# Designs tried in a protein design run: peptides against a protein of PDB entry 5CWW. Part 19

Target 1, 194 residues: chain A of PDB entry 5CWW
Amino acid sequence: VPKLQGPFDFDLNPEDEQDDEVELKDIYVIGEKPRVADLMRGEEEELEMMKEDQHNGLSLNIICLLSTSGQVKICLDIDGVEAQWLPPRSKNKRLFAPPPEPPSLLTFQTFDTLKPAEVTPDGWPMFSEDATSPYSFYVTHPAGITYISLTPWVFRLESELQSDSEAGTEFRIDLLAKGQGSERDRIFTQTRTQ

## One batch from the design tools (peptide; aimed at target 1 L106 L161)

Design b2_p15_6_s4 (made by RFdiffusion4, then SolubleMPNN; its pose is not in this set)
Fold by OpenDDE base, seed 3:
Structure b2_p15_6_s4 (fold): chain B 194 residues (1-194), chain A 15 residues (1-15)
Amino acid sequence: as target 1 above (194 residues)
Amino acid sequence: MSLAEKLAALVQRRK
């Protein structure tokens, strides 16, 4: 049986956003790229071809949260949260280990997909995947559809995570943090029939 | 800590 995980602590929530007021409607998880070296232990020739593909993902899980208002929060799993299962009912009274510290998510970016006039109390925005890219997705709402891509920053962040050199890392990370460069494009808007 | 500082710390922990 899967173990319930949470609550999660959100690092760098804007002081003005009382987390308590955001009603979440959907969650979208982009899993970390598997370490090819761990999967292909023994297939050296295929490893060389897949090394070129190592540049195609982030070694961190990304958690996207969607509110009723169409607000998207992009969070990074910096602690490496793994799925947990309830231990088998072993007869031994395992001493109550102190509850593990709640996992932390790093809030990378927050943005809106809806205009204030498009927000409705009964609105139900949802995530959907993009079949062409693991780091792109759609937010669908009755008012319209928004395309979102994380590609402008994901590969740059991965490059820093895999870099053997510390030279210039601080500068590049500062640019990454300031840029908050997720692509957002409203691809469809529902025309209100007058 | 700023976002940049937290990301920098993350990069440092993985090296």
Scores: peptide ipSAE 0.558, ipTM 0.944, DockQ to the pose 0.766
OpenDDE base, seeds 1, 2, 4, 5: peptide ipSAE 0.557, 0.554, 0.557, 0.553; ipTM 0.943, 0.943, 0.943, 0.943

Design b2_p15_7 (made by RFdiffusion4)
Pose (drawn by RFdiffusion4):
Structure b2_p15_7 (pose): chain A 174 residues (1-35, 56-194), chain P 15 residues (1-15)
Amino acid sequence: VPKLQGPFDFDLNPEDEQDDEVELKDIYVIGEKPRNGLSLNIICLLSTSGQVKICLDIDGVEAQWLPPRSKNKRLFAPPPEPPSLLTFQTFDTLKPAEVTPDGWPMFSEDATSPYSFYVTHPAGITYISLTPWVFRLESELQSDSEAGTEFRIDLLAKGQGSERDRIFTQTRTQ
Amino acid sequence: STLAEKLADLVKKRK
């Protein structure tokens, strides 16, 4: 039985989130690829409101177990800092009028690319993609350049990143 | 710390 890791702290998490934004209904994880895609796990979170949050696993989740009984507790040991994810982007997929209080939006994988996926909700369906943004970040991680890292990263963070488009809307039908 | 700083730290660590 491996150690339960969490609750993960969302670094740069949006402040003043509403109840239907904090409440989660689905989770979709795009695993890191071997060193074609991003060498990081991408943790996608879907709220009741239809809000989607794109998180990056900067630290890297790895194998971990609780300590053996052989280990003696040390008083002057530092407290274990909680695990962390980097909140890259957060965006709505529903208008306020489309949000149902007990709605169960769902993630769906795209057959052609793991960096594209769908959100399904009684209000409609939404296509989402993280490309080419995830490729640009991977290229910078593999960069052969001596310098310019902070400069290039600043442009990528200013980039709009993921793209989203509604493909279907259900009208006056719950 | 900003998003760009966090990402830059990641790239620097990898290099």

Design b2_p15_7_s1 (made by RFdiffusion4, then SolubleMPNN; from b2_p15_7, 6 letters changed)
Fold by OpenDDE base, seed 4:
Structure b2_p15_7_s1 (fold): chain B 194 residues (1-194), chain A 15 residues (1-15)
Amino acid sequence: as target 1 above (194 residues)
Amino acid sequence: MTLAQLLARLVERRK
């Protein structure tokens, strides 16, 4: 039986977002790139070919959250949240283990996909995947469709995570943090026929 | 902490 996970703590939530007021409507998870090195332990020859594929994705899960208002929150799974199953009812309830600290999600970016005038109380925006890239997706709302791409930063972040060099890391990370972040493009807007 | 600081810490922990 799957175990319900959460709550999650959000690192760097915008101060203005009263967490309690954001009604989430959808979640989109981009799984981490499989650590080929960990999977190929023992197959050295295939490891070299797959090292060239270092450009295939982020070694962190990305969790995207979508609110009723069309706000998207891009979070990085720092703690490596894995699917949990209820342990078999083995009798040894360690009754006294302190509850594990809730896993933390790092809020990388928050942005709106809707204009204030497009927001409706009963709005139900949804994520949909992009078949061409695991790091691109759409937010669909009756008011419009927004394309989102994480590609501007994902591969750069991965490069830093995999870099053996500490030289310039701080500077490059600062550029990542201050950069444009995710690409966002409204590809369709529903014309309100007045 | 800034986003940059948290990302830097993340990178450091994986190295």
Scores: peptide ipSAE 0.456, ipTM 0.924, DockQ to the pose 0.759
OpenDDE base, seeds 1, 2, 3, 5: peptide ipSAE 0.454, 0.441, 0.448, 0.453; ipTM 0.924, 0.921, 0.922, 0.923

Design b2_p15_7_s2 (made by RFdiffusion4, then SolubleMPNN; from b2_p15_7, 5 letters changed)
Fold by OpenDDE base, seed 2:
Structure b2_p15_7_s2 (fold): chain B 194 residues (1-194), chain A 15 residues (1-15)
Amino acid sequence: as target 1 above (194 residues)
Amino acid sequence: MTLAEKLAALVERRR
């Protein structure tokens, strides 16, 4: 039986966002790409070809959260949350180990997909996948559809995570943190027929 | 800690 995981703590949440007030409606998880090096133990030639596919995804899970207001929060699973199973009913009274610290999600970016006038109390925005890219998705709301792509930063972040060079790392990370350049494109807007 | 500092710590932990 899978173990229920959570709660998760949000690290670097905007100070003005009382998380307790944000009604979440949907979650979208972009799983980490498996480390090719761990899968391809023994096939050096295929390892080089797969390294040339510059589109090796992020070695972190990405957790996207969607609020009723159409706010998207992009979080990084920095702790590497894995699927857990309930321990078998072993009669061993494992002493009350203190509950492990809740895993933290690093808030990378927060942005709106709706204008304030488009927000409705009964709005039910939803995520949907983009079949063409694992790092792109749509937010669908009655007011419209927004395309989102994480590709502008995902590959740069992965390059830093895989880099053995400390030279310039701080500078490049500062640029990543300031740039937070997820692509957003409103591909459809519903005209309210008055 | 800033986002940059958290990302830097993450990068360092992965080395």
Scores: peptide ipSAE 0.581, ipTM 0.949, DockQ to the pose 0.773
OpenDDE base, seeds 1, 3, 4, 5: peptide ipSAE 0.580, 0.580, 0.561, 0.554; ipTM 0.949, 0.949, 0.945, 0.944

Design b2_p15_7_s3 (made by RFdiffusion4, then SolubleMPNN; from b2_p15_7, 6 letters changed)
Fold by OpenDDE base, seed 4:
Structure b2_p15_7_s3 (fold): chain B 194 residues (1-194), chain A 15 residues (1-15)
Amino acid sequence: as target 1 above (194 residues)
Amino acid sequence: MTLAQKLTELVLRRK
């Protein structure tokens, strides 16, 4: 039986976001790229071919959250949240294990996909995938469609995660964090016929 | 901590 997971703590959540006020409507999860090295422990020959594929994704899960207002929150799973199954009812409930600290999601970026005038109380924006890239997606709302791409930073972050050298990491990460972040482009706007 | 600091810490912990 799957275990219900959560609540999640949002690390570096914007102070202005009263967590209690953000009604989430959708979630989009970009799974981590499987660490080929971990999967191929024992198959040395396939390891070389798959090393080339190491450049094709982030070794962290990305969790995107979408509010009624069209706010997108991009979070990184830094704790490695895995699908949890209810342990078989083995009798040894360690009754006294402190509840594990809730897993933390690192808030990487928050941005709006809607203008204030486009926000409706009954709005139901939704994520949809981009078939061309696992790190790109759309937010669809009756007011319009916004394309989002994480590609500007994902591969750079992965490069840092996979680098053997610590030299310059802090500087490059600082540039990453201060950069433009995710690409956001309104590809369609519903014209209100006045 | 800033985002940059958190990310740096994350990167360095994995190395």
Scores: peptide ipSAE 0.590, ipTM 0.950, DockQ to the pose 0.776
OpenDDE base, seeds 1, 2, 3, 5: peptide ipSAE 0.587, 0.587, 0.587, 0.586; ipTM 0.950, 0.950, 0.950, 0.950

Design b2_p15_7_s4 (made by RFdiffusion4, then SolubleMPNN; from b2_p15_7, 4 letters changed)
Fold by OpenDDE base, seed 4:
Structure b2_p15_7_s4 (fold): chain B 194 residues (1-194), chain A 15 residues (1-15)
Amino acid sequence: as target 1 above (194 residues)
Amino acid sequence: MTLAEKLAALVERRK
């Protein structure tokens, strides 16, 4: 039986965003790229071909959160949260180890997909995937549809994670952090029938 | 810590 996980701590959550005030409506998870090196342990020939493919994803899970207000929060799973299963009913009363520290999600970016006038108390924004890219998705709300792409930074971040070079890493990471370069484009707006 | 610092720490941890 799957174990319910959470709560998650949001690291670097904007102070103005009291999590208690944000009603979440949807969650979109972009799974980490499988560690080809770990999967190909023993298949050296395929490892070389897949090394070229290592540049095709992030080695971190991305958790996208969507609020009633149309706010999107992009979080990185830096701790590597894995699916947990209820322990087998093994009778060993292992001493209640203190509950492990709740896993932390690193808040990478927060942005709105709705204008203030488009926000409704009964809003039900939803994520939908982009079939063309694992790192792109849509936020659909009755007021409109917003395209979001994480591609501008995902591959750069992965490059830093995989780089053996320390030279310039700090600078490039600083640029990533400041740029928060997710693409956001309102592709459809519902015309208010006057 | 800033986002940059957290990301830097992440990168360091993975090296």
Scores: peptide ipSAE 0.554, ipTM 0.942, DockQ to the pose 0.765
OpenDDE base, seeds 1, 2, 3, 5: peptide ipSAE 0.548, 0.549, 0.551, 0.549; ipTM 0.941, 0.942, 0.942, 0.941

Design b2_p15_8 (made by RFdiffusion4)
Pose (drawn by RFdiffusion4):
Structure b2_p15_8 (pose): chain A 174 residues (1-35, 56-194), chain P 15 residues (1-15)
Amino acid sequence: VPKLQGPFDFDLNPEDEQDDEVELKDIYVIGEKPRNGLSLNIICLLSTSGQVKICLDIDGVEAQWLPPRSKNKRLFAPPPEPPSLLTFQTFDTLKPAEVTPDGWPMFSEDATSPYSFYVTHPAGITYISLTPWVFRLESELQSDSEAGTEFRIDLLAKGQGSERDRIFTQTRTQ
Amino acid sequence: SHREKVLTALKEALE
């Protein structure tokens, strides 16, 4: 039985989130690819409101177990800092009028690319893609350049990143 | 490392 890791702290998490934004209904994870895509796990979170949050596993989740009984507890040991994810982007997929209080939006994988996926909700369906942004970040991680890292990363963070488009809307039908 | 610098720079840029 491996150690339960969490609750993960969302670095740079949006402040003043509403109840239907904090409440989660689905989770979709794009695993890191071997060193084609991003060498990081991408943790996608879907709220009741239809809000989607794209998180990056900067620290890297790895194998971990609780300590054996052989280990003696040390008083001057530092407290274990909680695990962390980097909140890259957060965006709505529903208008306020489309949000149902007990709605169950769902993630769906795209057959052609793991960096594209769908959100399904009684209000409609939405296509989402993280490309090419995830490729641009991976190229910088593999960069052969001696310098310019902070400069190039600043442009990537200023980039709009993921793209999202509604493909279907259900009208006056719950 | 280069990777750590890139990811730290990304976090800082997002602030």

Design b2_p15_8_s1 (made by RFdiffusion4, then SolubleMPNN; from b2_p15_8, 5 letters changed)
Fold by OpenDDE base, seed 2:
Structure b2_p15_8_s1 (fold): chain B 194 residues (1-194), chain A 15 residues (1-15)
Amino acid sequence: as target 1 above (194 residues)
Amino acid sequence: SKRDRVLQALKEALK
């Protein structure tokens, strides 16, 4: 039986400390790239073709959160939340291991998809996938549609995660953290005909 | 700062 996981702790950016009461409306999860090495035990020829695709994903899960106001939070699953199963009903009184510390999500970036004037009490923003890219998606709201792409920073972050060199790591991480890495494009705006 | 915590978390994750 699958184990229910959560709650998750969010390490939010200090600039958003005032938004601790953000009402979430939707969640969009981008799963980590498959560990091709684990999947391809036995098919050597397909390994080379998938190596090119291996460079196209992040080894961390990305969790996108969408608020009623159209605020998007891009969170990284740093702890690597994996599927857990309920222990078999073995009679062994295994000492209650202290509950594992709740997994923490790192807020990598926060941004708005709506202008303040576009925010409505009845607005229900929703995520939708981009079938052409796993790291791109849309935010749909009655006021408009915003295209979002995480590709600009995902590649750099993955390169850092795969780097065995500690040299310059701090500098590169600082650059990633300072970058407004996600692309945003308002592809549609609903003109309220008065 | 909270930013420093994020950076530290990233640093810890990248270590």
Scores: peptide ipSAE 0.339, ipTM 0.857, DockQ to the pose 0.144
OpenDDE base, seeds 1, 3, 4, 5: peptide ipSAE 0.378, 0.338, 0.336, 0.336; ipTM 0.887, 0.854, 0.855, 0.854; seeds 1, 5 fail the geometry check

Design b2_p15_8_s2 (made by RFdiffusion4, then SolubleMPNN; from b2_p15_8, 5 letters changed; failed a check: a repeat of another design)
Amino acid sequence: SKRDRVLEALKKALE

Design b2_p15_8_s3 (made by RFdiffusion4, then SolubleMPNN; from b2_p15_8, 6 letters changed)
Fold by OpenDDE base, seed 2:
Structure b2_p15_8_s3 (fold): chain B 194 residues (1-194), chain A 15 residues (1-15)
Amino acid sequence: as target 1 above (194 residues)
Amino acid sequence: SKRDRVLEALRKALE
């Protein structure tokens, strides 16, 4: 039987301290790239195709959160939340190990997709995938559609995650933290016919 | 600072 996981703690960016009570409307999950070991069981053609994709993927899960106000939070699953199964009913009352600390999601970036004037009480923003890239998606709201791409920083982060060199790590992490490099483009705006 | 926590979290993730 699958184990229900959660709740998740969010490490919020200091800039979002005022947004402690964000009502979430949608969640978009970008799964981590498949492990190479899992790919070795596939056909050679699938292996080659996946190897090409592996160079373009992140080894961390990305959790995108969308609020009623159109705020997007890009969170990284640093703890690497994996599927857990309930232990078999073994009769031995093993001492309840203290429940592991709830997994924490790191808020990597927060940004708005709506202008304040576009926010409506009945607005229901929603994520939709981009078929051309796993790291790009759309936010749809009655006021408009926003294209978002995480590709600019995902590559850099993955490169850092795969680097065996500790030299310059602090500098590169600082650059990643400062870069806020997600692409955001409003591709459609609904003109309110007054 | 919260920034320091993010950097630390990233650091821990990269470690």
Scores: peptide ipSAE 0.344, ipTM 0.861, DockQ to the pose 0.145
OpenDDE base, seeds 1, 3, 4, 5: peptide ipSAE 0.346, 0.343, 0.343, 0.340; ipTM 0.865, 0.861, 0.860, 0.859; seed 1 fails the geometry check

Design b2_p15_8_s4 (made by RFdiffusion4, then SolubleMPNN; from b2_p15_8, 4 letters changed)
Fold by OpenDDE base, seed 4:
Structure b2_p15_8_s4 (fold): chain B 194 residues (1-194), chain A 15 residues (1-15)
Amino acid sequence: as target 1 above (194 residues)
Amino acid sequence: SKRDKVLQALKEALK
């Protein structure tokens, strides 16, 4: 039986503390790349083709949150939230394992897709996928459409996660964190009928 | 794990 997961704790940046009042409207999840090594425990031949695929994604789930105001939060699942199943009713010892610490999401980046003048109380922004890339998507709002791409940082982060060298990791992560992060481009703006 | 160290570093850098 599937176990209900959550609540999720958000590790918000101090700058995002004001966001406790943000009404979320949509969620977009980019699943982690399949652990080919774990899946391929049995199929040797597909291992070579999938090794090439190992370079094509992040080994962390990405959770994107969208508010009514068009604010996007890009969160990383650092705890590896996997589908949890209720333990089989084995009769014996209620080892009250301490409740697992709630999964924490790391807020990697927060940004707006709408101008203040475009925000409406009844606004309903939505995510939509980009069929050409698993790490790109759109935010659609009546005021306009914004293209978002995580590609500028995702592969760099994955490289660090897969690297055997600890040398310079902190520096590279610092650069990653201080960078512009995700690409964000307004591809359509609704003309205000004057 | 190295993964944990990277994630910790990321967390620290984002604070």
Scores: peptide ipSAE 0.394, ipTM 0.893, DockQ to the pose 0.718
OpenDDE base, seeds 1, 2, 3, 5: peptide ipSAE 0.346, 0.373, 0.352, 0.388; ipTM 0.858, 0.869, 0.861, 0.891

## One batch from the design tools (peptide; aimed at target 1 P14 T113 P116)

Design b2_p16_1 (made by RFdiffusion4)
Pose (drawn by RFdiffusion4):
Structure b2_p16_1 (pose): chain A 174 residues (1-35, 56-194), chain P 16 residues (1-16)
Amino acid sequence: VPKLQGPFDFDLNPEDEQDDEVELKDIYVIGEKPRNGLSLNIICLLSTSGQVKICLDIDGVEAQWLPPRSKNKRLFAPPPEPPSLLTFQTFDTLKPAEVTPDGWPMFSEDATSPYSFYVTHPAGITYISLTPWVFRLESELQSDSEAGTEFRIDLLAKGQGSERDRIFTQTRTQ
Amino acid sequence: SDSLREYRPDVSAKLA
């Protein structure tokens, strides 16, 4: 039995989130690829409101177990800092009028790319992609350049990143 | 008409 890791702290999490934004209904994880895609786990979170949150596993989740009984507790040991994810982006997929209080939006994987996926909700269906943004970040992580890292990263963070388009809308039908 | 909301944190320092 491995150690339960969490609750993860969302770094740069949006402040003043509503109840239907904090409440989660689905989770979709794009695993890190071997060193084609991003060498980081991407944790995607779907709220009741249809809000999608794209998080990056900067620290890297790895194998962990609770300590053996052989280990003696030390008083001057520091408190274990909670695990962390980096909130890269957060966006709505539903208009306020489309949000149902007990709605169950769902993630679905795209057959052609793990960096694309769908959100399904009684209000409609939405296509989402993280490309090419995830490729641009991976190229910078593999960069052969001596300098310019902070400069290039700043442009990437200013980039709009993921793209999202509604493909279907259900009208006056719950 | 209503628009969709989006939040974009400044992740540049963390990514650097």

Design b2_p16_1_s1 (made by RFdiffusion4, then SolubleMPNN; from b2_p16_1 with D2E S3T V11I A13S)
Fold by OpenDDE base, seed 1:
Structure b2_p16_1_s1 (fold): chain B 194 residues (1-194), chain A 16 residues (1-16)
Amino acid sequence: as target 1 above (194 residues)
Amino acid sequence: SETLREYRPDISSKLA
C-alpha cells in the first residue's frame, strides 16, 4: 500500500499566497535525472561524451502544481523525496518513529496561465506532457492551451548544483533566479462567441 | 495585452 506523503512544506510562497487559498487541481512531476558520474561508474570514456551534452537534466525532482485559476507553481525537491510504501503489517509494535519532518519544496517560480476574465469556478485546468522534451509541458483549459518550458533555466541550475566551487554560488543562483524564467506561450485561445 | 503575473522568490539562500 502506498504511503500517503505530505503535506509538503512550501518555502518562499508569494506574499499574497496563503497556501490555504490555492485550490490545486493537478500535479506534474519531472523526475530527477541521475548524475552522469553515478551512472558511469566504470565507463570513463562515455562520461566525457555525456558531459559535453550540457543537456543532462536537473538532479532534483521538479514538482509543478496547477490551481483552478490556472496558476502554475514550479517547485524543486531539494530534500530528495522518494515514494514510500507502508511497511508490511509485521505484528511487532515497532515504536512509531516520530514522523520524519515533512519534506520541503522550494518554490522556484509561480505564474499565471489565464487572464482574470478567463478564470471560471468550474474550470478544470490540466497538465499534459510534451513528448519531445522532458522539461516542457502544456496546461489545457477551456479558455486555451499554454505551452510551458523549463529549459531556459534548468540546465543552468544543474550546472551550478554540480559545481565544485562554493565561492560565489549564492551570487550565481541569485542571478539565475532573476534571469530568464520558464517559457510561457499561449498556443491556443478559445474564441468567445459573444 | 495584460501581462500575466509572475513571481520569483529569492532562492539563493536555500540552494547555496
Scores: peptide ipSAE 0.516, ipTM 0.914, DockQ to the pose 0.746
OpenDDE base, seeds 2, 3, 4, 5: peptide ipSAE 0.515, 0.511, 0.515, 0.510; ipTM 0.913, 0.913, 0.913, 0.913; seed 5 fails the geometry check

Design b2_p16_1_s2 (made by RFdiffusion4, then SolubleMPNN; from b2_p16_1 with D2E S3T V11I A13K)
Fold by OpenDDE base, seed 4:
Structure b2_p16_1_s2 (fold): chain B 194 residues (1-194), chain A 16 residues (1-16)
Amino acid sequence: as target 1 above (194 residues)
Amino acid sequence: SETLREYRPDISKKLA
């Protein structure tokens, strides 16, 4: 039986956003790509696949969260949240194991896709995939459709994660975080019927 | 055009 995972703790939430205020409506997960190092341990065929994919994706899972207000939160799964299955009923439930700390997601970026005037209480924004890119997706709301792409930073982040040099990593990641964020493009806006 | 809000936390301390 799959174990229900969550709640997730969000690291580095905006100071002005109380976790209780964000009503989540949808979740979009971008699965991790195998690390080059991990594939080097694998079959030669997997290595060839990685070489052909000039752009190795991020070795971390990306969790995208969408609120009723059209806010998107891009989170990185640093802890490696694996699908948990209920352990087989082993009789020895060590009753006293402290509850495992909830998995933490590292917030990379939070942004709005809707203007305040476009937010409606009954609005139901939804994610949809971009079949052409694993790191791009759409947010659909009655007010409009927004294209999102993580490509501006995801490959750079992966490069840092795969770097053997610890020297300057913090600085480079800081530059990355302050640099070009996720692409956000409103591709459609519903005309307000006057 | 009102700029949509964006927040970027400092992740450098968490990923370094």
Scores: peptide ipSAE 0.521, ipTM 0.914, DockQ to the pose 0.784
OpenDDE base, seeds 1, 2, 3, 5: peptide ipSAE 0.520, 0.519, 0.515, 0.520; ipTM 0.914, 0.913, 0.913, 0.914

Design b2_p16_1_s3 (made by RFdiffusion4, then SolubleMPNN; from b2_p16_1 with D2E S3E V11I A13K)
Fold by OpenDDE base, seed 4:
Structure b2_p16_1_s3 (fold): chain B 194 residues (1-194), chain A 16 residues (1-16)
Amino acid sequence: as target 1 above (194 residues)
Amino acid sequence: SEELREYRPDISKKLA
């Protein structure tokens, strides 16, 4: 039986956003791509595929959260949240194991896809995939459709994560975080019927 | 057009 995972703790939330105020409506997960180091342990063919893929994806899972207000939160799964199955009832589970700390997600970016005037109480924004890119997706709301791409930063981040040099990593990550974030493009806006 | 809000936290300390 799969174990329900969550709640998730969010690291580095916006100061003005209490987690309790965000009503989540949808979740979109971008699974991690195999790391080069992991492939080096595998078949040579897998390593070759990764070398040929000029753009190896991020070795971290990306968790995208969507609120009723059309706010998107892009989170990185640093802890490597794996699909948890209910452990077999080992009889000897010590009753007093401290509750496992909830998995933490590192917030990379939070952004709105809707203007305040577009937010409706009955609005139900939803994610949908971009079949042409694993790191791009759409947010669909009655007010409009927004294209989102993580490509501006995801590959750069992966490059840093794969770097053997600890020197300057913090600085480079800081530059990355301050650099170009996720691409956000409103591709459709519903015309207000006057 | 009003610019949509964006927040980018400082992740450098968490990923370094």
Scores: peptide ipSAE 0.522, ipTM 0.913, DockQ to the pose 0.757
OpenDDE base, seeds 1, 2, 3, 5: peptide ipSAE 0.519, 0.520, 0.515, 0.519; ipTM 0.913, 0.913, 0.913, 0.913

Design b2_p16_1_s4 (made by RFdiffusion4, then SolubleMPNN; from b2_p16_1, 5 letters changed)
Fold by OpenDDE base, seed 4:
Order: sequence, then structure tokens, then C-alpha cells
Structure b2_p16_1_s4 (fold): chain B 194 residues (1-194), chain A 16 residues (1-16)
Amino acid sequence: as target 1 above (194 residues)
Amino acid sequence: EETLREYRPDISKKLA
């Protein structure tokens, strides 16, 4: 039986964003790609080919959260939250474990997909995958459809995570964070029937 | 056209 996970703590939330003010409606998870180093533990020759493939994806899970207002929060799972199964009933020992610290997610980016005038109390935005790209998806709302792509930063971030050199990493990540964020494109807008 | 809001926190301290 799957164990319910959460609540999650969000690191680096906007100061003005109170967790209680954001009603989440949907979650979209982009699973981590195997790290090149982990794949290559047996085949050195394939390692070089995979290192050149800058498109192997991010070694971190990405958790996308969608609010009623059409706000998308892109979070990185640095802690490596794994799906937990309910432990088999037998081991009494875990009763006294301090409550595990809630897993934390690192907020990479938060952005709106809806204009204030498009937000409705009964609105129910939903994620949907892009079958052509693991790092792209859609947000569907009655007011419109927004295409989102993480490709502008995800591969660059992975490059930094895989770098053996700690020198300048903070600077490069800062540049990455300040650079191009997620792509956001409204591909459809519902015409208000007057 | 009203620009949609965007927030990008400083992640450099958390990932470095």
C-alpha cells in the first residue's frame, strides 16, 4: 500500500505567498533521469558518449504544483523523496522514531498562467504531459491552455550538478537562476462569448 | 498586455 507523503515544506517560497493562501489543484512530477555516472559504472566507453549527450535530463525529480489561480510552482527534489510504501505491520520499532522531518522541496520558479481576470473560484486548472518532451507540459484551464517547458534551464542545471568542480558553482547557478526561466506560452485562449 | 507574474528565488545558496 502506498504511503501518503507530505506535507512538503517549500524552500524559497515567495515572501508574500502564504502556504495557506495557495489552494493546490494538481501535481505533476517529472522523474529524475539516471545520472551518467550511475549508468556508466560498468561501461566506460558508453560514458563518454552519454556525457556528450547534454539531453539526458535532470538527475533530480521535479515537482510541479498548480493552484486554483493557475499559479505554477516548479520545485526541485534535492532530498530525493522516494515513493514510500507502508511498512509491513510487523516492525513495532518505528513508533518511537521522531516524526521524520517533512521532506523539503526547493522552489526553482513560481509563475502565473492566468491573468487575474481569468481566475475563477470554480476554475480547475490541470496539468497534462507533452508526449514529445519529458520536460514540457501543459496547463489547461477553462480560460485557456498554456504550454510550459523547463528545457531552458534543466539541462544547464544538470551540467552544474554533474560538474566535478565546486569552483564557481554558486556563481554559475546564480547566473542560471537569473537567466532564462521556464518557457511559458499561452497557446489557446477561450474567447469570452459576450 | 499584462505580464504574468514570475518569481525566481535565489537557489545558488541551496544547490552550491
Scores: peptide ipSAE 0.549, ipTM 0.922, DockQ to the pose 0.772
OpenDDE base, seeds 1, 2, 3, 5: peptide ipSAE 0.545, 0.546, 0.544, 0.546; ipTM 0.922, 0.922, 0.921, 0.922

